# Designs tried in a protein design run: peptides against a protein of PDB entry 5Z08. Part 230

Target 1, 168 residues: chain A of PDB entry 5Z08
Amino acid sequence: RQKDEWAKKTSSLMKQLDWFIGEHLGAMLAAEELGGPVVGELMEIDPDDLSAGFNAHGKLKKATSQPDLDRRQRRIDDIWGPQDEQGQAHKRKRGADEALAASAEMRDLIEQLMNKLVEAGGDNSATYVEIPRESAAARFLVRSKVAMFHPNDARRLRLVDFGRDLDD
Target 2, 222 residues: chain B of PDB entry 5Z08
Amino acid sequence: GLPRLIDAIEEASKIPAKRRQTPIKPTIEKLTTHLYTHGASPDSLLRLADLLTLRNHLDQASLAAITRNLYPSSTVSDEVVLRFIGALGHGQLKPTLALQALFLRWLVMVYHLLENPGVLGQVYGVLFDLLDTAAIRPQLCHLLALVTRRKHVRPFRIQAILTLSRQTGGDPNLTGLLRVFKNYYPEIIVGDATKGRASAFKHPDPQWRQHLDEIQQRRSEA

## One batch from the design tools (peptide; made by RFdiffusion4, then SolubleMPNN)

Design b2_p23_1_s3 (from b2_p23_1, 6 letters changed)
Fold by OpenDDE base, seed 2:
Structure b2_p23_1_s3 (fold): chain B 168 residues (1-168), chain C 222 residues (1-222), chain A 23 residues (1-23)
Amino acid sequence: as target 1 above (168 residues)
Amino acid sequence: as target 2 above (222 residues)
Amino acid sequence: AAAAAAAAAAARRAAAEAFMASL
């Protein structure tokens, strides 16, 4: 009975987390990946604002044509190419695709982190996931104090084991 | 003119001071006076950057005097910037740390005249890895404060600054740089060892700035 | 299983707190 209630509660929590990732967090993470504001600084990022790009300070750039930004910012600037109607539709689609990609990356990262925590059987050294890059998803989990980097290796991420703090 | 003065100094730089037939100091004084009055063109800046950064027989006082009067009359090219960055660090072929500090100070003071400010961002790692060098740290932190963008604020660099801040007893320049990082990532926890006075990274020399502005203005009117 | 749920609950709480902090 208690195991079943716990399983149901966990399933409900995972569904709500999945919803939150898909509806809200994915777009914000995509904005951060694109050099936008950190998740939590800008509440309502319109997908159109994702398609408006961010200045070097993570603020929405007004449409002024400054050319010399770095290649990844050039992808943002290529998202800012001439505002023909077809270009805007492609930009909106690309913004939506980036939000979906960010949502998928967050889901996958959470799944990997949870799986490693379960597999480790209480060995904290075995709970680390190797991340190929520092993603907005990884940074968000660390900022939220849900995950932590290995102290000597920023490519290794683990969940904070809140369960151990309850048994001590 | 300035090119002839540079020619004379370049030739003298190839010869040890004890073997020179004529003292170079009067020519250095003429050069520094000319630089103070008219500034240096991009071409002259490149030649002077080579004289300042490459190993030669010029004395440290002469090199410092040239650096203190190195007013650009125009823009500063990527090539000039990279010469000064390449001169940083430890090594027998590198300029003295005192001269490197003057180069970093110069880069801070002319940052707004760079043809491509992004060039320093491309070499950010090289600059950041020198933060452990105490002799250049104040000017280096100031330059990094100008150069830092979100892409540079990485967990390993945050941790490196925090560690170095603890080791240095909370160097105010490191605390200042960490505040710049915190502008991009507000969640950066500044440990208790970094609780303290931060550098505001004020302009190193207001008089030098004013004189630079006068030189730059004369060019815009010509 | 308890650790995974605590982690999921904590992740949700932290996501909610981060969301609330973003509000």
Scores: peptide ipSAE 0.017, ipTM 0.267, DockQ to the pose 0.021; fails the geometry check
Fold by OpenDDE base, seed 3:
Structure b2_p23_1_s3 (fold): chain B 168 residues (1-168), chain C 222 residues (1-222), chain A 23 residues (1-23)
Amino acid sequence: as target 1 above (168 residues)
Amino acid sequence: as target 2 above (222 residues)
Amino acid sequence: AAAAAAAAAAARRAAAEAFMASL
């Protein structure tokens, strides 16, 4: 009974988290990846705003067409470059695609972090996920004190083990 | 000379990479080669600090390359230091945490060349409040280990490090910083969570240090 | 498994609370 209630609560929380990632956090993470505001500084980011990109003051500026992975580590220049007219519809789609991609990255990262925590069986050294890049997702988790980098390797990320504090 | 290279990079930094008429990489390579050979004057350091810390159209690889070759030929001014300190933390206009870590590493390596080492002591609180940022914590703890004086070792900061050390599972850099604190106040109980190996805060790059010393010596002989 | 689920739930709550506190 309690396990089933916990499983249901966990499932509900996962659904809520998934919804939150998809509806809000993904766009904010995409904005941060695109050189926009850090997650929490701007609460309402329209996908159209993501497509427009952000200026040197963290305000919206025009985006260019390179592949998704290279786009997330866009040069500050691609993030802050001047606005041309014809790009807006492709930019809206691109902003939505970036939000979806950021959402997917956050989901994947959380999944990897949780899986590693479970697999490690209490060995903190085995709980690290190798991250290919410093993503907005990774930064958000660290800033939120949900995850931490390896002290000697910022390419390794682990969940903060909140569970040990509950068993003590 | 170095000023002309900086001029060219400053102008290029205003323009998105895709809109540049000429590739910037060759100019960056010339700059880094010049910096490696001759170092940067105080005026050049300030200009380079602005290029490194202010949002512009330079790529992260170029910024990192400049930072890795940022040898002062002379002293480092308070203004230069404050540019790098101002670039730390989370924010839309701030450099990446990876680049911030390089800045902190640089500050550690040039600490002995600061015109006024006390400037870092004045901004101690700003630095200390960033300890929860894991990506920069190793270099930040090292810098704080150099900067910390008795006046900075306050009960609230001791407690903050102890709390953060527990939360991080005994980060050796935090343990190292606590050891520095303990040098000023031996009564500080470094709890069992700190039974881990403390960081010794060794020089981050001995080769870089040696090359810096060579650049500094050439100036003293001129 | 229950502790990991509790930790994940606590982390999610903390993230949600941190987010809600940032709102």
Scores: peptide ipSAE 0.014, ipTM 0.321, DockQ to the pose 0.034
Fold by OpenDDE base, seed 4:
Structure b2_p23_1_s3 (fold): chain B 168 residues (1-168), chain C 222 residues (1-222), chain A 23 residues (1-23)
Amino acid sequence: as target 1 above (168 residues)
Amino acid sequence: as target 2 above (222 residues)
Amino acid sequence: AAAAAAAAAAARRAAAEAFMASL
């Protein structure tokens, strides 16, 4: 009974997490990857806002603002080009694609982290996932205190084992 | 109800303890019991924030007891946050550093209930400049670890943490905050400052969190 | 939206903690 209730709660939480990744977090992560605000600074990032680009402070660039000399802003401006009507539809699609890619990266990273935790059988040294890059997803998990980097290797990420702290 | 308890405490707070006609302790106990059971509404939180942050005749034990039971039943407004931030630092009109540490701890524990988490980012400089205050540094570093965004990670702040870390003999909380900075800029040359023990910034009170979740859940079902 | 992201971060911590407690 308690195990089944825990399994149901876990399943419900995983569904809620998946929903949150898809509906909200993906767009925010995509914005961070594109040089926009860090996840949590701008809570309502419309995929359309991703198309407008971000200034050096991660604020939404006004459509009329000159391209900032910031390399990230140039990259965004280079990605998104001049705002003509045909450009807006392509920009919306590209913003949606970036949000989907960020959502997929977050899901994959969570799955890898969870799998390694299960496989490690209590060996903390075996719980590390090798990450190809420091993604917005990886940074988000670390900022959220859900994951931590290896102290000597920033390419290794693991889940924080919350269970051990309950037994001490 | 809670508003009447707050009214009684507000009136008592204007009068020195020796001149009060009735002991305030029973009213504080009723308040803390009510807060523990039901939490505080946004309006009640604002009134309680004023009682906690403004100079009055309430004793430190009463203020600490209120702070430890300051469960939001809903969200926490920017105004409430700013009251607590404004109460930080040195000064005769400010709360004790012990009470300030409790406020920072509270802000950490309710961070997820802020109506606008960005408000803390706006006052980031004020918070950061208080890192030299040892009595509040642990909770301040924890709060900053939650609040820090890429825009806050500036060369002068990196250098300030490195300098303060050296001066403090490698305070684990500063090392923890520097690790948060490094998460935004991996190229930060940490040198020997991060070779030490870092604080993990664990939740300050898991039981308090659980009880908060129960209060929040009851509201979502009402 | 901020409450949702914060609730989601809290839900994620709770989910991670619940997941970790289920292991």
Scores: peptide ipSAE 0.015, ipTM 0.288, DockQ to the pose 0.038
Fold by OpenDDE base, seed 5:
Structure b2_p23_1_s3 (fold): chain B 168 residues (1-168), chain C 222 residues (1-222), chain A 23 residues (1-23)
Amino acid sequence: as target 1 above (168 residues)
Amino acid sequence: as target 2 above (222 residues)
Amino acid sequence: AAAAAAAAAAARRAAAEAFMASL
């Protein structure tokens, strides 16, 4: 009985989270990834993101040549597509595609974090997910105090174990 | 006086030109002459801003003539500024793009008379998002060049200007705005497609500025 | 499982708070 109620609550919670990611959070995360306002805080855009400089094509020279970053930066170019009706349609479509990509990244990251937490069996050292980059999704989870970076490795992220504070 | 002229024009603005009993042109000429000679008080500016920005039956030539003679005798309130900013962009209820360009030009010319210049910084995003509108871009870039602070220079806006510059074949106004951004972040690389002559954002009308200064000086002596 | 639910609940609360802060 309690397990079934818990499973139902968890399922309900996952559905609401999925809805929130898709309807609201994805667009805000996409805006943050594009150098827009930080989700939930008028956080000062890290000067370091600007210090990476823009290449001759107006792309942020991110040190990490990850192909996905190049795609997102191209999408900014695409937001300013030709002002014809086709360009506006392309702009809207691309904004939607960025929101979808951010939503997918957030969902995947949450899934990985949750899976690692379950697999670790209470070993906090085993709960870390290796992240390929500091994404808007990762930053959001850390700012919200849902996740934390490994103290010595910013590529390792884990969920905050809220359950331990109840047993003490 | 000026309030009575505005009253007459407000009433006439409610009526289609074909249904007016009297031509509006003589009243507009009296208004513009008065504005040229004495300027507009803050209260009169607000009323005139409403006439210029709200949909009414005034002809475009009359609206343009009022805008060209819209000399503030004092300061420009946030409310007046926000009326003009709210009138920008595309829409059936919005003024023509030609008139919007005149509003932006006016805001540039009266920028030093704003009660709170920070109000334009608060609506920076609204202004920036209109850069794709070619008809208002020159004046918009000039206004943004005045308004831009470090807090406004964001990666997405830098990229947006770079992209739009490529698409426009290197619009000198966009290049000028990007140079303003580069003053805050020297590491910004202006792409090869943005290599070209930048606009210097010179005052749009030196004669208008001189006349404004004369109107403002008369107020300080009174 | 309880920790995952708590984390999910916290993530939602934080997301809701962030959303409310963005409005």
Scores: peptide ipSAE 0.017, ipTM 0.264, DockQ to the pose 0.032; fails the geometry check

Design b2_p23_1_s4 (from b2_p23_1, 9 letters changed)
Fold by OpenDDE base, seed 2:
Structure b2_p23_1_s4 (fold): chain B 168 residues (1-168), chain C 222 residues (1-222), chain A 23 residues (1-23)
Amino acid sequence: as target 1 above (168 residues)
Amino acid sequence: as target 2 above (222 residues)
Amino acid sequence: AAAAAEAERRRRREAAEKFMASL
């Protein structure tokens, strides 16, 4: 009975998390990957600052010529910029595709982290997932205090074991 | 005047709210109105700093309201600064982390009015060692960005920020502080963990700044 | 003396703001 209630609660929480990732978090993570605001820290983004977009340094682009920065900037403007008419459908589609990609990356990362935690059987050294890059998804989990990097290797990420912190 | 309002609040601060004969809220409102209109003298600032930083029976809303209206009419002394710095960190006798964040924000907004800005440089280590405290980190990084000089940019502090940046998933305030450090030592490698947006450390409250300027101008005309 | 002190405080503020904007 208690295990079944726990399983139902866990399933409900996972469904809510999946919904939150798909409906809200994916778009915010996509914005961060494109050089937009960091999820949870920039409360006051001036809409005008969003429309001007962010350079690789998170500053409003002054008219500096680097084309690849312009593509990411356009993508930020496409996700968060003012909804102007004709470009909106392609911008919405690209924004939706980037949000879907970010959602998929977050889901995959969470799945890997949970699988490693279960497989490790209490060995903390075996709970680390190798990440190919420091993604917006990885950074979000660390900022949320859900995950932590290995102290000496930023390519290794694990879930925070809240059960052990209660026994110490 | 302002001294009499402070006297009344000091006496009330010694007594638990449930044992006060008179509600303190009207006196706090008079104080905050006076501070908003006229600002605080150096002597009044010191007394208010003690009320804000020392453990007493004032409620958090009253302390926050005083802090939000703590306009200096003139300069800010080293003693006032040191009261706020001494109130930072963890401890049962220290103010809440929310109130500490307001103190750091205040120090940023009044930095140009400090009698001796070098006093913050003398306590740089104390400020720097608090960077792991997430609740105060945004305002602390902003203050450190103002205070940092070449003498403070040491290899162990560079490494500490880089380590903390990785551990925090690239906190943009830490990235902003690393950029300040890089201005003194261009060879500092901002690792992949810092390939995020840096905080621009914009003024925390433009309206507060404008009102402070109006209070400061009235003093120059007197 | 008060005007000179205010001018210096303004210069310090403007210098701090310029420094932060240059970051």
Scores: peptide ipSAE 0.195, ipTM 0.484, DockQ to the pose 0.010; fails the geometry check
Fold by OpenDDE base, seed 5:
Structure b2_p23_1_s4 (fold): chain B 168 residues (1-168), chain C 222 residues (1-222), chain A 23 residues (1-23)
Amino acid sequence: as target 1 above (168 residues)
Amino acid sequence: as target 2 above (222 residues)
Amino acid sequence: AAAAAEAERRRRREAAEKFMASL
């Protein structure tokens, strides 16, 4: 009974999290990856804002031609191409695609982290997930105090186990 | 004038709000209006710094309103700076972290008016050791970006900021500060953990800056 | 003296702004 209630509650929370990732968090993470504001600094990011790209300062890039685009801004320009009229529709689509990609990365990372926590059976050394890159998703989880990097290896990420701190 | 308004607020600050015979809000509004119009003299600025930094019975909204209107009409003395620096950190006698963030923001905005900018360099360690305090970190990093010189960029501080950057998931303010460090020591390997976006440390309030310039200009003409 | 002090403050501001813009 209690296990079933826990399972139902967990399932409900996972569905809510999945919804939140898809509807809100993915766009914000994509903005961060594209050199936008850090998640939590901007509450509402439209996929259209993603398509416009961000300046070196994390503000929505206005169409100004200044050449000293930071490497991320070059990547944005490489991703989004020149701001001609036909480019706006392609840019909106790409912004949506980047939000979807960021959502998928976050979902996958959470799944891996949860699986490793369950598999470890209480061994903290076995709870680490190897991450291929420091993504906006990984950084968000660390900032949120949901995950932590290995002290000596930033490629290893684990969930913070809040349950152990209650039993001690 | 401004001194009399400060006198009234100082006396009111000694008394709990519920025991005051008169509401202080109208006097705070007069003070903030005066500060907005004329700025604060060095002497008034010191008295206001004490009101803002010392524990008293003033409400947080009043303290924030004074801080937001704390335009120096002249220079900012070392003593005023040290009052605000001494108010930073954790402790029962310290101002709220929200108010501390406003103080740091203020110091950034008035940095060019400091009588001795070197005073901040002398307390660099105190400022740097507060980087773990998330609530003040954005403004603290901005201030440190202004204050940092080669003498402050030590191996232990490089390692500390790298460690804290990892622990915070690449806080862009820390990345921005690390970029400042890298300007003095290009060999600093900003590890993969710092490939994140750096804060540009833009002026926090362009309108406040413009109004400050107008107040400062009126003094130069007098 | 006041004009020189103001000029120095302006220079410090401009230097700070330039430094921040270079980041």
Scores: peptide ipSAE 0.206, ipTM 0.470, DockQ to the pose 0.011
Fold by OpenDDE base, seed 4:
Structure b2_p23_1_s4 (fold): chain B 168 residues (1-168), chain C 222 residues (1-222), chain A 23 residues (1-23)
Amino acid sequence: as target 1 above (168 residues)
Amino acid sequence: as target 2 above (222 residues)
Amino acid sequence: AAAAAEAERRRRREAAEKFMASL
């Protein structure tokens, strides 16, 4: 009974999480990957600041002519730039594609983290997932205190086990 | 005048709210109105800094209101600065972290009015060691961005920020501070952990800045 | 003397703002 209720509750939460990732979080993570605002920080992003785009460091580019800065700026202008009609469809499509990619990355990362936690059977050393890069998804999970990096290896990420602190 | 208002608030601060014969709110409103109109002299700033930083019976809303209206009419002394710095961190006798964040924000906004801006550089270690405190980190990083000089950029501090940046999932304020460090030592590899967005450390309140400038201009005309 | 001190404070402010904007 309790296991079945837990399983149902977990399934419901996973559905809600999947919905949240698809509808909201994916776009925000894509924006972060493209140098936009960090997810969960109420940066008062002035719409004008969004239109000016973000530099390679995620800061608003001042219009100075540095070409590599222009690609991220274009991507950000493509995602956040003013809604002019003709550029909108390609911008929307690219933004949607990046949001879908970010959503997929987040889902995959969560799945791997959960699978490792289950497989580890309580061995914390076995709960780590090796991440190929520090993605916006990985950073978000760490900021949210849902995941943590290995103390000695930032390529290894695990879920925070909230259950252990309750049983001790 | 302002000294009499401070006297009344100092006396009221010694008494629990439930035991006060008169509500303090009207006196706080008079104080904040006076501060907004005229600013605070160096002597008044010191007294207000003590009211804000020392444990007393003033409510958090009143303390926040005073802090939001703490316009210097002149300069800010080292003593005033050190009162606010001494109030930072964890402890039962220290102000709330929310109020500490307001103090740090205030120090950022009045940095150009410090009699000796070097005083903050002398207490750099104290400020730096508080970076783990999430509630004050945004304002603390902004202040450190102003204060940081080449002498403060040390390997152990670089490593500390990098470690904390990883632990926080790339806090933009820490990334911003690392960028300031990199200005002094370009060879600092801001690793992948810091490829995130850096905070721009914009002025926290442009309207407050404008009003401060108006108060400061009245002093030059007198 | 007061005008010179104010001009210096203004310059320090503008320099600080410019520095922050360059970040």
Scores: peptide ipSAE 0.197, ipTM 0.473, DockQ to the pose 0.011
Fold by OpenDDE base, seed 3:
Structure b2_p23_1_s4 (fold): chain B 168 residues (1-168), chain C 222 residues (1-222), chain A 23 residues (1-23)
Amino acid sequence: as target 1 above (168 residues)
Amino acid sequence: as target 2 above (222 residues)
Amino acid sequence: AAAAAEAERRRRREAAEKFMASL
């Protein structure tokens, strides 16, 4: 009974988390990957604001004509092509695709972190997930105090064990 | 005048709130009104810095109200700066971290009024070692961004920021500070952890700045 | 002397603001 209630509550929380990732967090993480604001500073990113790109300070670039030679800005400009209707549609589509990719990355990372925690059977050394890159998803989990990096290896990420920290 | 208000608050600060014969709030309101209208002289700033930084029986709301109205009418002495720096960090005798954040914000807003800006450079290590304290980190990074010179940008501090940036998931204030470091040493590799947005360290309160300018202008006319 | 000190404080503020804007 209690296990089933826990499983139902966990499933409900996972569904809510999945919804939040898909509807809100994915777009914000995609914005962060594109050099936009760090998740938590801007809770509301208008999709149109995403399409305008971000300056080196993560602020919305107003459409100023100067070719900022920064390769990142070119990539943003390449991601966010000319502001014609077709370019805006491609921008919106690409922004949606990046948000979907960020959502998928966050979901996969959470799943891996949870699986490793379960598999480790209480061995903290076995709870680390090897991450291929320091993604916006990984950074968000660390900022949120949900995950932590290995002290000596930034490629290894684990969930914070909230159960142990309460007993100490 | 302001000295008499400070005298009354100093005496009240020695006594627990429950044992005071008179409420301190009206006197604090008079002080904050006076500070807002006229600012604080260097001597008054020192006395107020002691009231804000030393352990006493003043409530946190009163201390915060004084700090928010702490307009210098003139310059800020090294001694005043050192009182606020000495109040930073962890410890039972230290002010709350919330109040420390207000002190750091104040130092940012009055940085241009320091008699000797170099004093902050002398205590750079003390400030830098507090970067792990999340509650004060935003204001601390802003202050360090103003204070940092080439002599402060050392390999161990670069590594410390990079490590702390990873541990914090790329805090934008740390990224902003690392960008300041990179201005002195362009070869600093901003690792993948620092690919995030950097803080622009904008002025914390434009209205406070404007009001400070008005107070400072009245002194030049006198 | 006071005007010169004020002008210097203003220059320091403007330099700090310019530095912050260049960041």
Scores: peptide ipSAE 0.199, ipTM 0.498, DockQ to the pose 0.010; fails the geometry check

